# Ledger of designs, part 31: peptides against a protein of PDB entry 7SID

Target 1, 151 residues: chain A of PDB entry 7SID
Amino acid sequence: LHMYLMLLKELPGEEYPLPMEDVLELLKPLSNVCSLYRRDQDVCKTILNHVLHVVKNLGQSNMDSENTRDAQGQFLTVIGAFWHLTKERKYIFSVRMALVNCLKTLLEADPYSKWAILNVMGKDFPVNEVFTQFLADNHHQVRMLAAESIN

## One batch from the design tools (peptide; made by RFdiffusion4, then SolubleMPNN)

Design b1_p12_7_s3 (from b1_p12_7, 5 letters changed)
Fold by OpenDDE base, seed 3:
Structure b1_p12_7_s3 (fold): chain B 151 residues (1-151), chain A 12 residues (1-12)
Amino acid sequence: as target 1 above (151 residues)
Amino acid sequence: LEEERQKILNAP
């Protein structure tokens, strides 16, 4: 786990985007890691903080490439799962804060949720609609972060 | 992708 998290942490930022092939290799084990540690709030928070760099890479990629669609799908699978578990009140506010930051980054890359759509339990949820729900989050800091993010 | 979704959603 820690080796993988270290790799995620050391990902280049938006200034130095990775080839999509490298992004895919990093995303492939992500769902497995999330499944193993879904109940660990600190690990989930760390994962969400680190994958922000992946979102930035995805936003700069060619939307028409198969690799881009694959990477987007794998990433959105994880985000959708975390969102679903959030709806089930499985995550504390600090994890939800990290999730909002991920959603914010997605909206910056895709303001109208053309590709940023979460599929959970067979249903599609555009990220812009999902994001709006955090404006009514039970925790004030989450609401504040969400409100700041739309401006 | 569905398999990946289920891994996370159904994990203990």
Scores: peptide ipSAE 0.483, ipTM 0.919, DockQ to the pose 0.881
Fold by OpenDDE base, seed 1:
Structure b1_p12_7_s3 (fold): chain B 151 residues (1-151), chain A 12 residues (1-12)
Amino acid sequence: as target 1 above (151 residues)
Amino acid sequence: LEEERQKILNAP
């Protein structure tokens, strides 16, 4: 786990995007890691903070390539799962803060939710619609972060 | 991807 998290942490951001093939390799273990540690708030927070760099890489790539679509799908699968578990009140505010930051970054990369769509329980939820739900979060810091991201 | 989604959602 720690080795994998270290790799995610060291991923270059928007200034130095990785080839999509490399992004795919990093994303392959992600769902398994999330499933194993879904009840560990600290690990989930760390994962969400590190995958911010993945979003930046996805936004700088050719959206028409098969590899890009695959990477987007794998990433959105994880984000969708965390969002669903958030709705089930499984995560504390610090994890929700990290999730909001991920959603914010997605909106920056895809303001019209052309590809940033969460599929949960067989239904599609555009990230722009998902994001607005955090304006009504029970924790004031989460609401504040969501509100600041709109302006 | 559905299998990946279920792994996270249904994990113990």
Scores: peptide ipSAE 0.485, ipTM 0.919, DockQ to the pose 0.904
Fold by OpenDDE base, seed 2:
Structure b1_p12_7_s3 (fold): chain B 151 residues (1-151), chain A 12 residues (1-12)
Amino acid sequence: as target 1 above (151 residues)
Amino acid sequence: LEEERQKILNAP
């Protein structure tokens, strides 16, 4: 786990994007890691914080590439799962804060939710629609972060 | 991807 998290942390951001092939290699085990540690709040928070770099890479990639679509799909699968579990009140505010940051970055890359769509339980949820729900979060810091992200 | 989604959603 720690080795994998280290790799995610060291992923270059928007200023120095990696080839999509390399991004895919890092994303491949992500769903497995999330499934193993979904009940660990600290690990989930760490994962969400580190995958911010992945979002930045995805936003600058060629949208017509099969690898890009694959990477987007794998990433959105994880985000969708965390969002679903959030709706089920499974995550504390610090994890929700990290999730909001991910959603914010997604909206910056795809403000019209053309590809940033969460598929959960067979239904599609555009990230812009999902994001507005955090404006009504029970924790004041989450609401504030969500509100600041709109501007 | 559906399999991956279910893996996370249904994990113990």
Scores: peptide ipSAE 0.482, ipTM 0.918, DockQ to the pose 0.899
Fold by OpenDDE base, seed 5:
Structure b1_p12_7_s3 (fold): chain B 151 residues (1-151), chain A 12 residues (1-12)
Amino acid sequence: as target 1 above (151 residues)
Amino acid sequence: LEEERQKILNAP
């Protein structure tokens, strides 16, 4: 786990996009890691903070390639799962803060949610619609972060 | 991708 998290942490950001092949290699074990540690708040927070770099890489890539679509799908699967578990009140505010930051980054890359769509339980949820739900979060810091991200 | 979704959502 720690070695994998270190790799995610060292991933270049928006200014230095990686080849899509490298992104796919990093995303490949992500769902398994999330499944193993979904109940660990600290690990989930760390994962969400580190995958911000993946979002930035995806946003700058050619969206027409098969590899890009695969990478987007694998990433959105994880984000959708964390969002769903958040709705089930499984995560404390610090994890929700990290999730809002991920959603904010997605909206910056795809403001109209053309590709940033969460599929959970067989239903599609555009990220721009998902994001507005955090404006009504029970924790004031989460509401504030969400409000700041709109402007 | 559905299998990957279920892994996370249904994990103990």
Scores: peptide ipSAE 0.480, ipTM 0.918, DockQ to the pose 0.907

Design b1_p12_7_s4 (from b1_p12_7, 6 letters changed)
Fold by OpenDDE base, seed 2:
Structure b1_p12_7_s4 (fold): chain B 151 residues (1-151), chain A 12 residues (1-12)
Amino acid sequence: as target 1 above (151 residues)
Amino acid sequence: LEAERQKILNAP
């Protein structure tokens, strides 16, 4: 786990994007890691914080590439799962904060939610609609972060 | 991807 998390942490950011092929390889184990540690709040927070670099890479890539679509799909699978579990009140505010940051970055890359759509339980939820829900979060810091992200 | 989604959602 820690070796994988280190790889995610050391990913080049927006300044130096990775080839989509490399991003895809790093995303492949992600769903498995999330499934194993979904009940660990600290690990989930760490994962969400580290995948911010991945979001930046996805936003800078050519949307017409098959690898881009695959990478986007794998990433959105994880985000959708975390969002769903958040709706079920499974995560503390610090994890929700990290999730909001991911959603913010997605909206910056895709303001109209052309590809940033969460598919959960057979239904599609555009990230812009999902993001709005955090404006009414029970924790004040989450609400504040969501509100700040709009402007 | 659906299988991956279910894996996370159904994990203990």
Scores: peptide ipSAE 0.496, ipTM 0.922, DockQ to the pose 0.880
Fold by OpenDDE base, seed 3:
Structure b1_p12_7_s4 (fold): chain B 151 residues (1-151), chain A 12 residues (1-12)
Amino acid sequence: as target 1 above (151 residues)
Amino acid sequence: LEAERQKILNAP
């Protein structure tokens, strides 16, 4: 686990994007890792903090369209699952803070939610609509972070 | 990807 998390952490940002093939290889085991540690708040927080780098890579325009869609789908599957579990009150505020940062980064890359759409329980939820829900979060720090992202 | 979503959502 820790070796995998270290690899995610060391991904370069938007200024130095990785080839899509490398992104895909790193995303393949992600859902399995999340499923194994979904009840561990610290691990979930760490995962969410590290996958921010993946979002920056997905925002690039000069990539294979089919591979890009695959990578986007794999990433959004994880984010959608974390959002759903958040709705079920499974995560403490620190995990929700990390999730808001992921959503913020998605909106920066895709302001109109053209591809940033969460599919949960057979329904589609654009990230821009999902994000506004955190403005009403029960924890003041989560609301504050969400508000800072809007203004 | 639905199978992957369910793995996370239904994991113990």
Scores: peptide ipSAE 0.494, ipTM 0.922, DockQ to the pose 0.905
Fold by OpenDDE base, seed 1:
Structure b1_p12_7_s4 (fold): chain B 151 residues (1-151), chain A 12 residues (1-12)
Amino acid sequence: as target 1 above (151 residues)
Amino acid sequence: LEAERQKILNAP
C-alpha cells in the first residue's frame, strides 16, 4: 500500500503530464486498493488527494484516444464508488473534502460533463449534478469548499 | 469496469 501511495504522490502535475499509457498502469491497481481500505479514512483521504494529479492528466489528453477513455473509466469508477459510500455516510468530513476537490478538478477539466459522468448502481450521474449535492453537506467546511468552487 | 465497481461497493 505505502509503495503504491508513494507512486501516486510522485505523479507530475499539470505542467508535466505523463503519457496516458503510464497513467493506465497506475490506475489498474486503484480499485483493488480502494476496496481493501474503504473503511480506513486516512488511506481514503490520501488516495483522493493523490489522484487529483490523474484528473489533470486526463483533462490535457486526446479525448478520442482509446487509452484516454480507458483511463477515464478506471478513474470514474473509483470516484463514483467514493461518492456512493459518502451518500451512505461512510466517510468523515476530511474525506468528503478530498472528494469535493476531485470533483472540482473534474469540472475544471470538463465543465459540461462530456466524459465526467459517474456510473453507480447502473445509473449515470453527471459530475456537475453530483457536485451540487455537497452544497447541502452537514459539515460547514465541505459546504464552503463546494460553494467557493461554483462562484 | 462493472466488476471493479462491485468490488469497491460490496467490499467488507
Scores: peptide ipSAE 0.497, ipTM 0.922, DockQ to the pose 0.874
Fold by OpenDDE base, seed 4:
Structure b1_p12_7_s4 (fold): chain B 151 residues (1-151), chain A 12 residues (1-12)
Amino acid sequence: as target 1 above (151 residues)
Amino acid sequence: LEAERQKILNAP
């Protein structure tokens, strides 16, 4: 787990993106890792913090590539799952903080939610719609982070 | 991707 998390953390940002094929290979195990540790708040927070680097890579990629669409799908699957579990009140504020940062980064890469759409339980949720819900989060720090991300 | 989603959502 820790080695995998380190690889995610060390991904180059938007300035030096990896080939999409490499990004996709790193994303392949992600859903499995999330499933194994979905009940561990600290691990989930760490995962969410590290996948921020993946979003930065996706934002600078060729949107017409099949590998890009696949990578986007793999990433959004994980974010959608964490979003759903958040709606079920499974995560403490620190995990929700990390999720807000992921959503913020997604919106920076895709401001109009052209591809940043979460599919959960057969329904589509544009990230911009999902993000605004955190402005009404029960925890003040989550609300503040969401508000800071908007302005 | 549905299978991947269900792995996370249905995990113990």
Scores: peptide ipSAE 0.499, ipTM 0.923, DockQ to the pose 0.907

Design b1_p12_8_s1 (from b1_p12_8 with E7Q A12S)
Fold by OpenDDE base, seed 4:
Structure b1_p12_8_s1 (fold): chain B 151 residues (1-151), chain A 12 residues (1-12)
Amino acid sequence: as target 1 above (151 residues)
Amino acid sequence: SLEEEQQAFLNS
């Protein structure tokens, strides 16, 4: 886990994007890692904080390539799962804070949610609509973070 | 599939 998290943390951002093939390799184990530690709030927070680099990298890639679509799909699958579990109130505020940052970064890369759409159990949720839900979060820090992102 | 992976995540 720690080695994987380190790799995610060290992923170059928007300024120096990695080849999409390398991004895909990093995303392959992501769902499994999240599944193993889904009940560990601290690990989930750390994972979500580190995958911010993945979003930044995806935003600079060729959106028309098959590898880009594949990477986007794998990433959105995980974010969608975190979103769903958040709706089920499985995560404390610190994890939700990290998720909001991920959603913010997604919107920065795709403001109109052309590809940033969460699919959970066969239902689509555009990230821009998902994001606005956090403006009404029960925790004040989450609301404040969400508000800062759109104001 | 991605759907199967997500389902496994949600049920883990």
Scores: peptide ipSAE 0.626, ipTM 0.949, DockQ to the pose 0.948
Fold by OpenDDE base, seed 5:
Structure b1_p12_8_s1 (fold): chain B 151 residues (1-151), chain A 12 residues (1-12)
Amino acid sequence: as target 1 above (151 residues)
Amino acid sequence: SLEEEQQAFLNS
């Protein structure tokens, strides 16, 4: 886990996006890691904070390649799971804050949710529609972060 | 599949 988190942390920022092939290799173990530590709030927060770099890479990549679609699918699968569990009140506010930041970055790259769509249990949820739900979050800081992201 | 992986995540 610690080695994987270190790799995520050391990813280049949006100024220097990674090749999509490298992004795919990084995403392959992500679902398993998240699944293993889904009940650890601190680990989940850390993962979500680090994958912000992945979101930025996905948003700046060529959307027409098969590798891009594959990477987007793998990433959105994980985000969809975090969102679903958030609706089930499984995560504290600090984890929800990190998730909102991920969703914000997705909306910056895809404001109309053309590809940023969460599929959970066979149902599609566009991120722009999902994001508005955080405006009514129970925690003040989450609502504030969501509101700032909309404006 | 991705659906199976997500289901495993949700049920872990």
Scores: peptide ipSAE 0.622, ipTM 0.948, DockQ to the pose 0.887
Fold by OpenDDE base, seed 3:
Structure b1_p12_8_s1 (fold): chain B 151 residues (1-151), chain A 12 residues (1-12)
Amino acid sequence: as target 1 above (151 residues)
Amino acid sequence: SLEEEQQAFLNS
């Protein structure tokens, strides 16, 4: 886990995107890692903070290839799961704040939610619609973080 | 599949 998290943390941002093939290799174990530690709030927070680099790489990619769609799908699957569990009140505010940061970055990369769509249990949820839900979050810091992105 | 992975995550 720690080695994997280190790799995610050291990923270049939007200014220096990685080849999509490298992004895919890093995304492959992500779902499994998240699943194993889904009940550990600190680990989930750390994972969500580190995958921000992945979002930036996906947003910077101008390729419309199968690899790009695959990478987007793998990432959105994980974000969708975190979103669903958030709706079930499984995560504390610090994890939700990390999730909001991921969603903010997705909206910056895809303002019209052309590809940034969460599919959960067979239903599609555009990230722009999902994001607005955090404006009504029970925790004031989460609401503030969500609100600053729209102003 | 991605659906199976997500389901495993949700049910873990």
Scores: peptide ipSAE 0.625, ipTM 0.949, DockQ to the pose 0.954
Fold by OpenDDE base, seed 2:
Structure b1_p12_8_s1 (fold): chain B 151 residues (1-151), chain A 12 residues (1-12)
Amino acid sequence: as target 1 above (151 residues)
Amino acid sequence: SLEEEQQAFLNS
């Protein structure tokens, strides 16, 4: 886990995007890692904070390539799972804060949710619609983060 | 598949 998290942390952001092939290699084990540690709030927070760099890379890539669609799909699968479990009140506010930051970055890259769509249990949820739900979050810091990210 | 991976995540 530590080695994987370090790799995610060292991933270049928007300024120096990686080839999509490299992004895919980093995303491949992500779902498994998240699954193993889904009940560890600190690990989940750390993962979500580190994958912000991945979101930035996805937003800078050409959306027409197969690798881009694959990477987007793998990433959105994980985000969708985190969102679903959040709806079930499985995560504390600090994890939700990290998730909101991911969603914010997605909206910056895709404000009309052309590709940023969470598919959970066979149903589609555009990120722009999902994001508004955090405006009514029980924790004031989450509400504030969601509100300030719109402007 | 992605659906299977997500389901495993949700059921873990």
Scores: peptide ipSAE 0.624, ipTM 0.949, DockQ to the pose 0.945

Design b1_p12_8_s2 (from b1_p12_8 with Q6R A8R A12S)
Fold by OpenDDE base, seed 2:
Structure b1_p12_8_s2 (fold): chain B 151 residues (1-151), chain A 12 residues (1-12)
Amino acid sequence: as target 1 above (151 residues)
Amino acid sequence: SLEEERERFLNS
């Protein structure tokens, strides 16, 4: 886990995008790792903070390639899972803040949620609509973070 | 799809 998290952390941002093939290699184990540690608040927060680099890389890529769609799908699956568990009130505010940051980054790349759509339990949830729900979060810091994206 | 399977697994 620690080695994997370190690899995620060391990913370059949008300034130096990685080849999509490399992104895919890093995303392959992500869902499994998240599933194993989904109940660990600290690990989840760390994962969400580190995958911000993945979002930035995805936003700089041509979305028409199969590899890009694959990478998007793998990433959105993970985000969708975190969103689902958030709706079930399984995460403390610090994890939710990390999730909001991921959603903010997604919206920067796709403000109209053309591809940034979370599929949870067979239903599609555009990230822009998901994001607005955090404006009503129970924790003031989460609400403030969400509001910063709009203002 | 693979993503759907992973989603179901993560949310199970």
Scores: peptide ipSAE 0.144, ipTM 0.797, DockQ to the pose 0.533
Fold by OpenDDE base, seed 3:
Structure b1_p12_8_s2 (fold): chain B 151 residues (1-151), chain A 12 residues (1-12)
Amino acid sequence: as target 1 above (151 residues)
Amino acid sequence: SLEEERERFLNS
């Protein structure tokens, strides 16, 4: 875990995107890592903070390639899972704030939610629709973060 | 089990 988190932390930002093949390799263990530590709030927060780099890379890639679709699918599966568990009130506010930041970044890359769609319980939820729900979050800091993101 | 954890988390 430590080595993986360190790798995520050291990823370059928007100004230096990674090749899609590198993104795919990074995403492969992500779901398993998240699942193993789903009940650890600190680890989940850290993961969500670090995957912001992945979102930035996905937004700058050719959306028509198979590798891009694969990467998007793997990433959205993880985000969808965090969203689902958030709806089940499994995460504290600090984790939800990290998730909001991920969703914000997704909207910056895909403002019309053409590909940024979460599938939960067989239903599709565009990220822009999901994001607005955080405006009604129970925690004031989460509401404020969501509001700042759309204003 | 670990497998159950993965299934729950991955929403599948």
Scores: peptide ipSAE 0.096, ipTM 0.746, DockQ to the pose 0.225
Fold by OpenDDE base, seed 1:
Structure b1_p12_8_s2 (fold): chain B 151 residues (1-151), chain A 12 residues (1-12)
Amino acid sequence: as target 1 above (151 residues)
Amino acid sequence: SLEEERERFLNS
């Protein structure tokens, strides 16, 4: 786990985009890692903070490539799961804050939610619609973070 | 494949 987290942490952002092939390799174990530690708030927070770099890389990639679609799918699978568990009140505010930041970054890359769509329990939820739900979050800091992203 | 991954996450 620690080795993987370190690798995610060191992932370059928009300034130095990685080849999509490298992104795919990093995403491959992500779902499994998240699954194993889904009940660990600190690990989840750390993961969500680190995958922000992945979103930035995806936003600069060629959206028409198969590899891009594959990477998007793998990433959105994880984000969707975090969102689902959030709705089930499984995560504390700090984890939700990190998730909102991920969603915010996704909207910056895809403001019309053309590809940023979460599939949960067989249903599709555009990120722009998902994001608005955090405006009603129980924690004031989460609401504020969501609200400031509207402008 | 993605569906299976989602299922694993949600059922963990």
Scores: peptide ipSAE 0.162, ipTM 0.799, DockQ to the pose 0.890
Fold by OpenDDE base, seed 5:
Structure b1_p12_8_s2 (fold): chain B 151 residues (1-151), chain A 12 residues (1-12)
Amino acid sequence: as target 1 above (151 residues)
Amino acid sequence: SLEEERERFLNS
């Protein structure tokens, strides 16, 4: 885990996008890592904070290649799972705040949710619709963070 | 597949 988190932390931001091939290699173990630590709030928060770089890289890439679609699908699978568990009230506010930041970054790259769509339990949820639900979050800091993203 | 990955995460 620590080695993988270190690799995620070292990812460059949107100003220096990674080749899509490198993104795919980093995404390959992500789902498994998240699955193993899904019940650890601190680890989940850390993962979500680090994968912000992945979101930024996806937003800067060409959207018409097979590799891009594959990377987007793998990433959205993980985000969708975090969203689903959030709806089931499995995560504390600090984890939800990290998730909101990921969703915010997705909306910046895809404001109309053309590709940023979460598939959970066989149903599609556009990120722009998912995001608005955090405006009604039970924790005031989460609501404030979501509101800042809208303005 | 993406479906398999999703199931592993949600059902772990």
Scores: peptide ipSAE 0.158, ipTM 0.795, DockQ to the pose 0.895

Design b1_p12_8_s3 (from b1_p12_8 with E7Q A8R A12S)
Fold by OpenDDE base, seed 5:
Structure b1_p12_8_s3 (fold): chain B 151 residues (1-151), chain A 12 residues (1-12)
Amino acid sequence: as target 1 above (151 residues)
Amino acid sequence: SLEEEQQRFLNS
């Protein structure tokens, strides 16, 4: 776990996108790691904070390649799961804050949710629609973060 | 599949 988290932490930002092949290799174990530690709030927060770099890389990539679609699918599958479990009140505010930051970054890259669509249990949820739900979050800091991200 | 992976996550 710690080695994997370290690798995620070392990802470059938007200014220096990784080759999509490298992104795919990093995404490969992500779902399994999240599954193993889904009940650990601190680990989930850390994962979500680190995958912000993945979101930034996806936003800067060529969206027409097969590898890009594959990477998007793998990433959105995990984000969709975190969102679903959030709706089921499984995560504390600090984890929800990290998730909102991921969604914010997705909206910056894809404001009309052309590719940023969460599929959960066979249903599609555009991120721009999902994001508005956090404006009504029970925690004031989550609401504030969501509100400042709209403008 | 991605659906199976997500299901495993949701049911873990």
Scores: peptide ipSAE 0.654, ipTM 0.954, DockQ to the pose 0.867
Fold by OpenDDE base, seed 1:
Structure b1_p12_8_s3 (fold): chain B 151 residues (1-151), chain A 12 residues (1-12)
Amino acid sequence: as target 1 above (151 residues)
Amino acid sequence: SLEEEQQRFLNS
């Protein structure tokens, strides 16, 4: 876990985008790591904070590439799961804050949700629609963060 | 598949 988190943390941002092949390698274990630590709020928060760099990399890549679509799928699968579990009230506000930041970054990269679509249990949920739900979050800081993103 | 991976996550 610690080594993986370190790799995610050191992932270059938008200024230094990684080849999509490298992004794919980093995404491969992500779902397994998240599932193993899904009940650990601190680990989930850390993971979500680190994968922000992945979103930035995805936004700078060639959207017509098969590797890009693969990476998007790998990433969105995890985000979709976090969102679903959030709806089930499994995560504290700090984790939800991190998730909102991920969704915000996705919207910045894909304002019209052309590829930023969460698929959960066979149903599609565009991120722009998902994001608005956090305007009604029970925690004021989450609502504030969501509201700031709309302005 | 991605769907199967997600299901494992949701059921973990």
Scores: peptide ipSAE 0.654, ipTM 0.954, DockQ to the pose 0.941
Fold by OpenDDE base, seed 4:
Structure b1_p12_8_s3 (fold): chain B 151 residues (1-151), chain A 12 residues (1-12)
Amino acid sequence: as target 1 above (151 residues)
Amino acid sequence: SLEEEQQRFLNS
């Protein structure tokens, strides 16, 4: 786990994106890691913080590429799961804060949710619609973060 | 598939 988290942390930012092939390799174990540690709030928070780099990389890629679509799909699958479990009140505010930051970054890359669509249990949820739900979050810091992000 | 992976995540 720690080695994987270090790899995610060291992912180059938006200015120096990795080849999509490398991004895909990093995303392959992500779902498994999240599944194993879904009940560990600290690990989930750390993962969500680190995958911000992935979103930034995805935004720099050609959307018409098969590898880009594959990477987007793998990433959105995980984010969709985190969102769904958030709706089920499985995560504390610090994890929700990290998720909001991920969604914010997605909207920055795709403001009109052309590709940033969460598919959960066979249903599609555009990220821009999902994001507004955090304006009504039970925790004041989450509401504040969400409100600041749309202004 | 992605659906299977997500389902595993949701049911873990």
Scores: peptide ipSAE 0.654, ipTM 0.954, DockQ to the pose 0.948
Fold by OpenDDE base, seed 3:
Structure b1_p12_8_s3 (fold): chain B 151 residues (1-151), chain A 12 residues (1-12)
Amino acid sequence: as target 1 above (151 residues)
Amino acid sequence: SLEEEQQRFLNS
């Protein structure tokens, strides 16, 4: 876990995007890591903070390539799971804050949710619709973060 | 599949 988190943390930002094949390799173990530590709030927060770099890379890729679709699918699968568990009140506010930042970054790359769609249990949830739900979050800091993201 | 991976995550 430590090595994986360190690798995610050291990813270059938007100014230096990674090749999509490298993004795919980084995403492959992500679901497994999240599954193992889904009940650890600190680890979940850290993961969500680090995958922001992945979102930035996804936004600059060729949308028509199979690798891009694969990377988007793998990433959105994880985000969808975090969102679903959030709806089930499994995560504290600090994890929800990190999730909102991920959703904000997705909307910056895909404002109309053309590809940024969460699929959970066979149902589609566009990220722009999902994001607005955090404006009514039970925690004031989450509401404030969501509100400033649309200003 | 991605669905199976997500389900494993949700049920872990």
Scores: peptide ipSAE 0.654, ipTM 0.954, DockQ to the pose 0.955

